# Peptides against a protein of PDB entry 4N78: the designs that were tried, part 51

Target 1, 186 residues: chain A of PDB entry 4N78
Amino acid sequence: HFQVICRLLGYQGIAVVMEELLKVVKSLLQGTILQYVKTLMEVMPKICRLPRHEYGSPGILEFFHHQLKDIVEYAELKTVCFQNLREVGNAILFCLLIEQSLSLEEVCDLLHAAPFQNILPRVHVKEGERLDAKMKRLESKYAPLHLVPLIERLGTPQQIAIAREGDLLTKERLCCGLSMFEVILT
Target 2, 155 residues: chain B of PDB entry 4N78
Amino acid sequence: MAELQMLLEEEIPGGRRALFDSYTNLERVADYCENNYIQSADKQRALEETKAYTTQSLASVAYLINTLANNVLQMLDIQASQLRRMESSINHISQTVDIHKEKVARREIGILTTNKNTSRTHKIIAPANLERPVRYIRKPIDYTILDDIGHGVKW

## One batch from the design tools (peptide; made by RFdiffusion4, then SolubleMPNN)

Design b1_p11_7_s1 (from b1_p11_7, 4 letters changed)
Fold by OpenDDE base, seed 2:
Structure b1_p11_7_s1 (fold): chain B 186 residues (1-186), chain C 155 residues (1-155), chain A 11 residues (1-11)
Amino acid sequence: as target 1 above (186 residues)
Amino acid sequence: as target 2 above (155 residues)
Amino acid sequence: SPVSLPMFEPE
């Protein structure tokens, strides 16, 4: 599903969605969530000492429930704050999944374009084959597929320019060194 | 442009009219030959005259048809060439626009990105081609991890 | 050379 979304939106669409999500997340964090956190900090018991071990696990739990009773009973915290946190979480997850899907798509594109761009895959040398011979064979095999040199030889100046730009755009991808998700986490 | 116009407005219509006129004239020639043969005391002479007219008529019609056909073919070739040029122009514009849009989109999304701290893994064999201005920071990425994902070319 | 058809006047 996310792959389809990435394909449909493209870079521009993804950028727009990400920007809007970031705005929403910032708004939630700086607004409602912050207010709730501040309120919770104010209501938190100043002295929450560890109860004596003698009370056992049930007693300790009851103690903490009692100490946090007011917080737990704060219905708005459970409903509004947790919902907002859920929304933030969903937004983050969405961004992560979009980035992953986009990265996969980009890698696939790079792989598909490689034969046409004079990019040879790393050859797994099977036992007994000379690496040099295999590389030469691959070079010879893919040499006719090099698109830019072919167009440079046969195409018009305009076609050459377009081909070069297209080649550059094909080679340059976000997955090659850029991360969106890291920006979201910061 | 002028040649195409002449073909469309003058040569082809003219050729069509000529053929039509030829048809009418052929009927007259036929009638003449028939009457001449019936009325002539010298049937051999009349027959030879008819043969001459028949040969001339056939040659003339053949010429007219050939000329018209060639003009039509020429017209079609010119039109085809014009269409091809237009198509090429449109394609060029379309591609230029698409590239531009893509560049803009990439700039926009690029603002939302930061550099990955990736360890220097395996150098992708750089194409022997001239160092093009790199718009995006390219780091060597090991794509082998994705070799088994999807219908990708099993190398 | 283009051969022209003879023009006959209709009797």
Scores: peptide ipSAE 0.033, ipTM 0.614, DockQ to the pose 0.005
Fold by OpenDDE base, seed 1:
Structure b1_p11_7_s1 (fold): chain B 186 residues (1-186), chain C 155 residues (1-155), chain A 11 residues (1-11)
Amino acid sequence: as target 1 above (186 residues)
Amino acid sequence: as target 2 above (155 residues)
Amino acid sequence: SPVSLPMFEPE
């Protein structure tokens, strides 16, 4: 599903969606969640000493339950705050999945473009074959497919410009060195 | 343009008119031949004259049709060439627009990205056999080029 | 007078 979304939206659509999601997340974090966190910090017992081990696990649990009773019973926390946190989590996951899907699409595009851009696949040399000979053969085989040089030779100046720009755009992909998710986490 | 205009406005209509006029003339020739044959004391001579006129008429019509057909073909060739040029122009514009759109899109998404911390992959000691570095010239895609462009597009 | 049609001149 995310792959289809990435294909349909393209870079522009993905950018718009991610920007809007980031705005929503920021709004949730700076608004409702921050407010709840501040409130919780205020009501948090100042001295939450680790109960003495002597109380046993049930006693310790009861102690913490008692100390946090007001927090746990705060109905708005369970409903609104946790819902907002879920929304934030979902948004983050959505962004992650989009980025992953986009990266896969970009890699596929790069792989498909490689024969046309003088990028040769790694040759598996079978035992007894010279790597150099295979590489030369591959180079010769794919030489006619090098699009930019071909257009530079046969094309109009306009076509050459378009081909160069297209080649550049094809080579410049986010997966090569950029991360959207890292920005989101920062 | 001038040649096409001449073909459309002068040569082809002129050829059509000439062909139409030839119809009227052929009718006159036929009437003449018929009357000449009836009135002539020398029927053999009249017949030979009729044959001559028939041959001439057929040749003339063939000429007119051929000329007209050639002009029409020439017209079509010129039009086809014009259409091809238009198509080429449209394609060029379309490609330019697409590239521009893609650049804009990339700028927009680029704002949402940061450089991946390339973990200094430990120098994988290249095994001694210099596998010809498949020059993955990972030319660092200087995405900085995208950084400079991002300031100006007030959307 | 016989109507003269243009003669076919093959180009």
Scores: peptide ipSAE 0.039, ipTM 0.614, DockQ to the pose 0.005
Fold by OpenDDE base, seed 3:
Structure b1_p11_7_s1 (fold): chain B 186 residues (1-186), chain C 155 residues (1-155), chain A 11 residues (1-11)
Amino acid sequence: as target 1 above (186 residues)
Amino acid sequence: as target 2 above (155 residues)
Amino acid sequence: SPVSLPMFEPE
C-alpha cells in the first residue's frame, strides 16, 4: 500500500502530505496534548517520597497507586488524550513507512539505471580469472548501453541537454544521503 | 510545403484525372479495334494494329499508374516527415516540462530532509578505478551502500 | 517517354 502511495504521489505529493501531517502533529502536541499535560502536572502529588522498603513490594506498589490514583483516574476518564497520542503515533509511523517505501523505489530505480550510467556490478572473481580481464569484458559488454555518451554522439543538442539532466536526476536520490524521518523527530 | 502543396493540389489530382480519362480512351480504342477488325478485309493487318494499340495502351496506363503511385508515395513521405518533426517537438516540450516538474518536486521534498548520519566508513567508496586509460572515465558511483536500505535484501 | 493513349473521335 505504501509503495502504491509513493508512486501515486511522487516527490511533490509526498512533500505536501508530510507538511500537512507535521502541521497536524504540531497542532495536537501544542494544543490538546499540552493542555492535558499541564492538567496532569497540576494534579501531580507535590510530595511523593519513596516509602520505606519495609512495606515490601506490594505495599510500595499500593502506595504509588494511591498517590497516582487521581492521575490514573483522570487519564482513564480523559480518553481523548490517548486518542490524540495514537493519532500522533500513527502519523509518525506513516511518515516512516512512506520514507522506507520511497527509499526502496529509489534503490530499484538506481539499480535499473546502473547499466545505462556506466555503473558496473561488483564482479566476483572466480579462481583463475584475472579481475582486470573480467572488468574489461564487462565494460565492453555494457559500453553500448551508456545512454549519455550515445546521445551525445547521435542526438541533437536539445536531446543531449535533456539526457544530461535526466541522468543527473536519476543519479541524485534522497536515499543516498537524506532522511525525512530525522527531521520529523527533531 | 510547396512540394506537398503541388502534389496535393496539382500532381495527384492531375494524375487521377488522367487515369480516369484513360478509361474512356481505352473504351474508345477497344471499340475502334473491334470495328476495324470486323470491317477490314485484311484480318491479319487489323489484328496487328490491335496488338499495337493494346501494347501502347498498356504502356500508357502503366506509366500513369506508376507516376501517380510515386507521387502518392512522395506525398506520404513528406507527411510522415512532418509528423515526425511535430512529434519530436512535442516530445521535447513534454520532457522539458517533466524535468522541470521533477526539479521543483525535489526541491520541495528536499526542504523536509536532513543528511543521514553516515559513519565515515559508509563513504560511497568509489571502487578503486583501475587506472583506466585517460578516457573521460566518470568515476562510477557505487550504490551498493544502498543495499542495506530496507529489509536487508542482498541483491 | 510517356506513351499517350490514342484519342478517337466518335464516328
Scores: peptide ipSAE 0.034, ipTM 0.608, DockQ to the pose 0.005
Fold by OpenDDE base, seed 5:
Parts: C-alpha cells; sequence; structure tokens
Structure b1_p11_7_s1 (fold): chain B 186 residues (1-186), chain C 155 residues (1-155), chain A 11 residues (1-11)
C-alpha cells in the first residue's frame, strides 16, 4: 500500500503529505500535548523523594503509583492526551513507512536505470570464469545502452542537455544520502 | 513552406487537370487515328502513325501520372517531416516541463530531508540551517536492499 | 530536363 502511495504521489505529493503531517504533529505537540504536559507538571508532586530501597520494587512502584495517582486518574489525560500521542505516533510511523517505501522505489528505479547509466551489476564469478572476462562481456553487452554517451554522439544540443539532466535526476535520489525521518524526529 | 504551398495549390491540382485534359486529348487522338486509317489509301502508313501516336500517348500519360505521383509523395514527405519536427518540439517542451516539475518537487521534498549521518557517532546533529543546500552525499548505491524483496535475486 | 513529353496534340 505504501509503495502504491509513493508511486502515485511522487516526490511532490509525498512532500505535501509529509509537510501537512509535520504541521499536524507540531500543532499537537506545541498545542494540546504541551498544554497537558504543563498541566501535568503543575500537578506533579512537588516533593517526590525516592522511597527507601527497603520497600522493594513493588513497594517503590506502588509508591510512585500513589504519588502519580492524580495524574493517572486524570481522565482527560487518558482520553485526549493519549489519543493525541497516538496520532503523533501514527503520523511518525506513516512518515517512516513512506520513507522506507520511497527508498525501495528509488532503489528499484536505480536498478532499472543502471544498464543505461554504465552501472554494471556485481558480477558473480562461476567456477572457471575469469572475472575480467565476464566484466568485459558485460560491458560490451550494455555499452549500446549507455544513454547519455549515445545521445551526446547522435543528439541535438537540447537533447543532450535534457539527457544529462535526466541522468542526473535519475542518479540523485534521496536514498543515496538523505533521510526524511531524521528530520521528523528532530 | 513555399514548396508545400506550391505543391498543394499549383502542381498537384495542375497535374490533376492535366490528366483530365489528357483524357480529352486521347479521345481526339483516337478519333484522328481512326479517321486517318479509314481515309488513308496507305493503310500501313496509317497504322504506323497510329502506333506512334499510341506510344506517344502512353508515354505522355505515364509521365503525367508519374509527375503527379511524385508531387503527391513529395507533399506527403514534407508534411511528414513537419509533423516529426512538431512532435520533436512538443517532446522537448514536455521533457523540459517534466524536468522542471521534478526539480521543484525535489526541492520541496529536499527541505524535509537531512543528510544521513554516516558518522558512527549517533550525534543528533542539529538540523543544519534550512538555508544551507543539503549537500547530497553520494553514497555507493547498495542494491542489496532489494534482496529481501521478491525472489531475492542475489547478484 | 523534364522530358516534356509533348502533349498528345494530334496534328
Amino acid sequence: as target 1 above (186 residues)
Amino acid sequence: as target 2 above (155 residues)
Amino acid sequence: SPVSLPMFEPE
């Protein structure tokens, strides 16, 4: 599903969706969640000393549960704040999945373009075959497919320019060095 | 353009008219030959004249047809060439627009991206100032990411 | 030279 979405939206569509999601996330974080956090900070026990270790783990947990009882019982926290956090989480997950799917699509595109861009696949050498000979055979096989050099030889200046730009755009993909998800996390 | 116009407006219509006129002329020639043969005391000479006129007539008609056909073919070739040029122009414009759109799209998505931290140290690098063109770090393309997708073609 | 095949003007 995400792959289909990526294909359908393209870079621009994905950008728009992600921008909107980021706005939503920002709005949720800076608005509702921030407000709840502030409220929670206000209701936080002013003096929450670490219970003595003598109470054991269950006792310590119970102590903190008791100290935070008012927070836990805060109905709006459970209904609104957690829901908003879920929305934020879903948005983040969505962005992650979109990025992953986009990366896969980009890699596929690169693979498809590789024969036309003088990018040879890694050669698996079978027993008895020389790597060099196999590489030469592959080079010879794909040489006619090298698009940019072909157009440079046969094409008009305009076609050459377009081919070069297209080649550049084909080679330069986000998966080659850019991350969207890292920006989302910051 | 001038050549195409001459073909369309003058040469091809003229050739068609010439063929039509040739029909009338051929009828006249036939009548002449018939009458000449009937009236001539020397039937052999009349026959030879008829043969000569027939040969000439056939040659003339063949010439007219050939000329007209060549003009039509030339016209079609010019038109085809014009269409090809138009197609090329349209394709060029289309490709230019597509490239432009793609560049715009990439700029838009680019602002939502940061360089992948290749540094082993997971230091949360503060988002570089949005204004700095994200230096595209060309990493070798690892196609192995597709190995887990589908039939897992190991290269 | 376009061999102007003389139009069939029967003399």
Scores: peptide ipSAE 0.036, ipTM 0.623, DockQ to the pose 0.005; fails the geometry check

Design b1_p11_7_s2 (from b1_p11_7, 4 letters changed)
Fold by OpenDDE base, seed 1:
Structure b1_p11_7_s2 (fold): chain B 186 residues (1-186), chain C 155 residues (1-155), chain A 11 residues (1-11)
Amino acid sequence: as target 1 above (186 residues)
Amino acid sequence: as target 2 above (155 residues)
Amino acid sequence: PPVSLPMFQPE
């Protein structure tokens, strides 16, 4: 599904969606969640000493339950705050999945474009074959497919410009060194 | 343009008119040949004259049709060439627009990105056989280069 | 005489 979304939206659509999601997340974090966190901090017991180990696990649990009773009984925390946190979590996951899917699409595009851009795959050299000879053979095989040099030789100035720009756009992908998700996490 | 205009406005209509006029003339020739054959004391001579007129008429009509057909074909070729040129122009514009849109899109998404901290993977001293590393030179897409171009179209 | 039709002039 995310792959299809990436294909349909393209860079522009993804950017718009990501920006809107970031706005929503920011709004949730700075608004409702912050307010609840502040309220919780106020209600939190100032001195929560570790209960003596002598009370055993049930006693310790009961102690913490008692100390946090007001927090646990705060119905709005369970409904509104946790829902907002879920929304934030979902948004983050969505961004992650979109980025991953986009990266896969970009890699596929790069792979498909490689023969046309003088990018040769690593050749597995069988024992006894010279890597150089195989590479030269591959270069010779794919040389006619080098689009930019071909257009530079045969094309109009306008076509050459378009080809160069297209080549640049094809080579420059986010997956090569950029992360959206890292920005979201900061 | 001038050649196409001449074909459309002068040569082809002229050829059509000539062909139409030839129809009327052929009818006159036929009537003449018929009357000449009936009235002539020398039927053999009249027949030879009729054969001559028939051959001439057929040749003339064939010429008119051929000329007209060639002019029509030439007209169509010129029009086809014009259409191809228009198509090429449209394609160029379309490609330019698409590239521009893509650049804008990339700028927008680029704002949402940061450079991946490529952990300095220790230079695995790749053995001397320089497998031409497909140097994905992770050149950080300097989206700033695109900043100078994008000032125009607020979509 | 009937009007002469233009004859094919081979260019």
Scores: peptide ipSAE 0.055, ipTM 0.632, DockQ to the pose 0.005
Fold by OpenDDE base, seed 4:
Structure b1_p11_7_s2 (fold): chain B 186 residues (1-186), chain C 155 residues (1-155), chain A 11 residues (1-11)
Amino acid sequence: as target 1 above (186 residues)
Amino acid sequence: as target 2 above (155 residues)
Amino acid sequence: PPVSLPMFQPE
């Protein structure tokens, strides 16, 4: 589904959706969640010592649960704050999944474009075959498919310009070095 | 363009008119041959003349048809070439627009991107000294309170 | 004589 969404929206659509999601997340974080966090900080026990390790993980958890009982029982925390946190989480997950799907699409595009861009696939050398010979064969096989050099030779100046720009756009993908998710976490 | 116009406005219509006129002329030739054969005392000569006219008429019609056909073919070739040029122009414009749109889109999404930081996974160095498990009496912790927290949307 | 049709001129 996310792949279809990525294909349907394209870069522009994804950007718009991501921007809107970021606005929503920002609004949630700076608004309701911040208010609840401030309130929680006010009611937080002033002295909460780490219980002795001798009580074990369950005992420690129970201790903290007891210390935070009033906070945990706060109805608005469960209904509004946790829901907002879920929304933020869902938004983050959505962004992650979109980025992953987009990355997959970009990788596929790069793989499909590779023969036309003088990018040779990593050749698995079978036992007994010389790597150099295989590479030469592949180079020879794909040499006629090199689009930019072909158009530079046969095309009009306008076609050459378009081909170069297209080639650049094809090579420059987000998956090569850019992450949207890190911006979202920021 | 001038050649195409000449073909469309002069040569092809002219050829069609010539064929139409040839039809009328062929009818006259036929009438002449018929009357000549009937009136001639020398039937053999009249027949030979008719054969000659028939051959000439056939050759003339064939010529007219061939000329017209060639003109039509030439017209079609010119039109096909024009269409190819138009297609090339349209493709160029389309590609230019697409590239521009893509650049704009990439700029927009680029604002939302940062360089992938190779997060060096800090090896959580497990503390070497595993503190001896002190036998804690595990009271069953009721985790049902957490059931409402973290319903991840199963995508 | 009937009007002669144009003769075939092979190009």
Scores: peptide ipSAE 0.058, ipTM 0.650, DockQ to the pose 0.005
Fold by OpenDDE base, seed 2:
Structure b1_p11_7_s2 (fold): chain B 186 residues (1-186), chain C 155 residues (1-155), chain A 11 residues (1-11)
Amino acid sequence: as target 1 above (186 residues)
Amino acid sequence: as target 2 above (155 residues)
Amino acid sequence: PPVSLPMFQPE
């Protein structure tokens, strides 16, 4: 599903969606969630001493339940604050999944374009084959597919310019050195 | 442009008219030959005259048809060439616009990105094409960062 | 030159 979304939106659409999500997340964090956190900090017991170990696990649980009773019973916290946190979590997850899907798409594009851009994959040399000979064979095999040199030889100046720009755009991808998710986490 | 216009407005219509006129004339020639043969005391002479007219008529019609056909073919060739040029121009514009849009989109999304701390992964060594020094050695893009992303196609 | 069919004018 996320792959389809990435394909449908493209870079521009993804950027717009992410920007809007960031705004929403920021609004939720700085607004409602912050207010609830402040309120919770105010109502938190100032002195929550560890109960004596002698009370056992049930007694300790009851103690903490009693100390936090007001917080636990705060219905608005459960309904509104947790919902907002859920929304934030969903937004973050959504961004992560979009980035992952986009990265996969970009990798696929790079792989598909590689034969046309004089990018040869590192060939796993089977035992006994000379790496150099195999590389030379691959170079010879893919040499006719090099698009930019072909167009430079046969194309008009305008076509050459477009081909070069297209080649550059094909080579340069976010997955090569850029992360969107790291920005979201910051 | 002038040649195409001449073909469309003068040569082809003129050729069509000529063919129509030739049709009418052929009927007249046929009638003449028939009457001449019936009325002539010298049937052999009349027959030879008919043969001459028939040969001339066939040659004339063949010429007219050939000329018209060639003009039509020439017209179509010129039009096809014009269409190809237009198509090329449209394609060029379309590609330019698409590239521009893509660049804008990439700039926009780029604002939302930060550099990955890429460990020094090995430069994809582009095979040094020995012969033609590609003058613009653009910095090789390190794709090794992608090695950990996705199910490696087990080749 | 295309031999123009003689326009036989009907008598």
Scores: peptide ipSAE 0.041, ipTM 0.641, DockQ to the pose 0.005
Fold by OpenDDE base, seed 5:
Structure b1_p11_7_s2 (fold): chain B 186 residues (1-186), chain C 155 residues (1-155), chain A 11 residues (1-11)
Amino acid sequence: as target 1 above (186 residues)
Amino acid sequence: as target 2 above (155 residues)
Amino acid sequence: PPVSLPMFQPE
C-alpha cells in the first residue's frame, strides 16, 4: 500500500502529506500534549524519593503507584492525551513507512536506469571466468544504451541539456544521502 | 511554407485540371485519328500516325499522372515533416515542464530532509541552519535490497 | 530536366 501511495503521490505529493502530518504532530505536541504535560507536572509529587529496597519490588511498585495515583486516575490523560500520542505515533510511523517505501522505489528506479547510465552491477564470477572479461563483456553489451553519451553525439543542444538534466535527476535521489525521518524526529 | 502553399494551391489543382483537360484532348485525338484513317488514301501511313499519337498520348498521360503523384507525395512529405517538427517541439516543452515540476517537487521534499549521518556516532545534530545545501552523499547503492522485491534482474 | 512530354495536341 505504501509503495502504491509513493508512486501515486510522487515527491510533491509526499512532501505535501508529510508537511501536513508534521503540522498535525506539531499542533498535537505544542497544544494538547503540552498542556497535559504541564498539568501532569503540576500534579507530580514534589518530593518523590526512591523507596528503600527493603520494601521489595511489589512494595516499590505500590509506592510509585500511590505517588502517581492522581496521574493514573486522571481520566482525561487516558482518553485524550494517550489518544493524541497514538495519533502522533501513527503519524510518525506513517512517515517512516512512506520514507522506506520511497527509498525502495528510488532504488528500483536507479536499478532500472543503471544500464542507461553506465552503471554496471556487481558481477558474480562463475568458476573459470575472469572478472575482467566478464566486465568487458557487460560494458560492451550495455555501451549502446548509454543515453547521455548517445544523445551528446546525435542530439540537438536542447536534447542534450534535457538528457543531462534528466540523468542528474535520475541519479540524485533521496535514498542516496537524505533522510526525512530524521527531520521528523527532530 | 511557400512550397507547400504552391503545391496545395497551384501544382496539385493544376495537375488535376490538366488530367481533366487531357481527357478532352484524348477524345479529340481519337476523333482525329479515326477520321484521318477513314479519309486517308494511305491507310498504312494513317495507322502509323495513329500509333504515334497513341504513344504520345500515353506518354503524356503517364507524365501528368506521375507529376501529380509526385507533387502529392511531396506535399505529404512536407506535411509529415512539419508534423514531426511540431511533435518534437511539443515534446521538448513537455519534457522541460516535467523537469521543472520535478525540480520544484524535489525542492519541496528537500526541505523535509536532512543528510543521513554517515558518522557512526548517531548524534542527531539538528541542522542549525536550514539553509545548508543538502549535500548528497553518494553512497554506492546496494541493489541487494531489491532481491526480495519481485524478480531480481539476474545479470 | 522535366522531360516535358508533349501535351495531347491533335494536329
Scores: peptide ipSAE 0.050, ipTM 0.648, DockQ to the pose 0.006

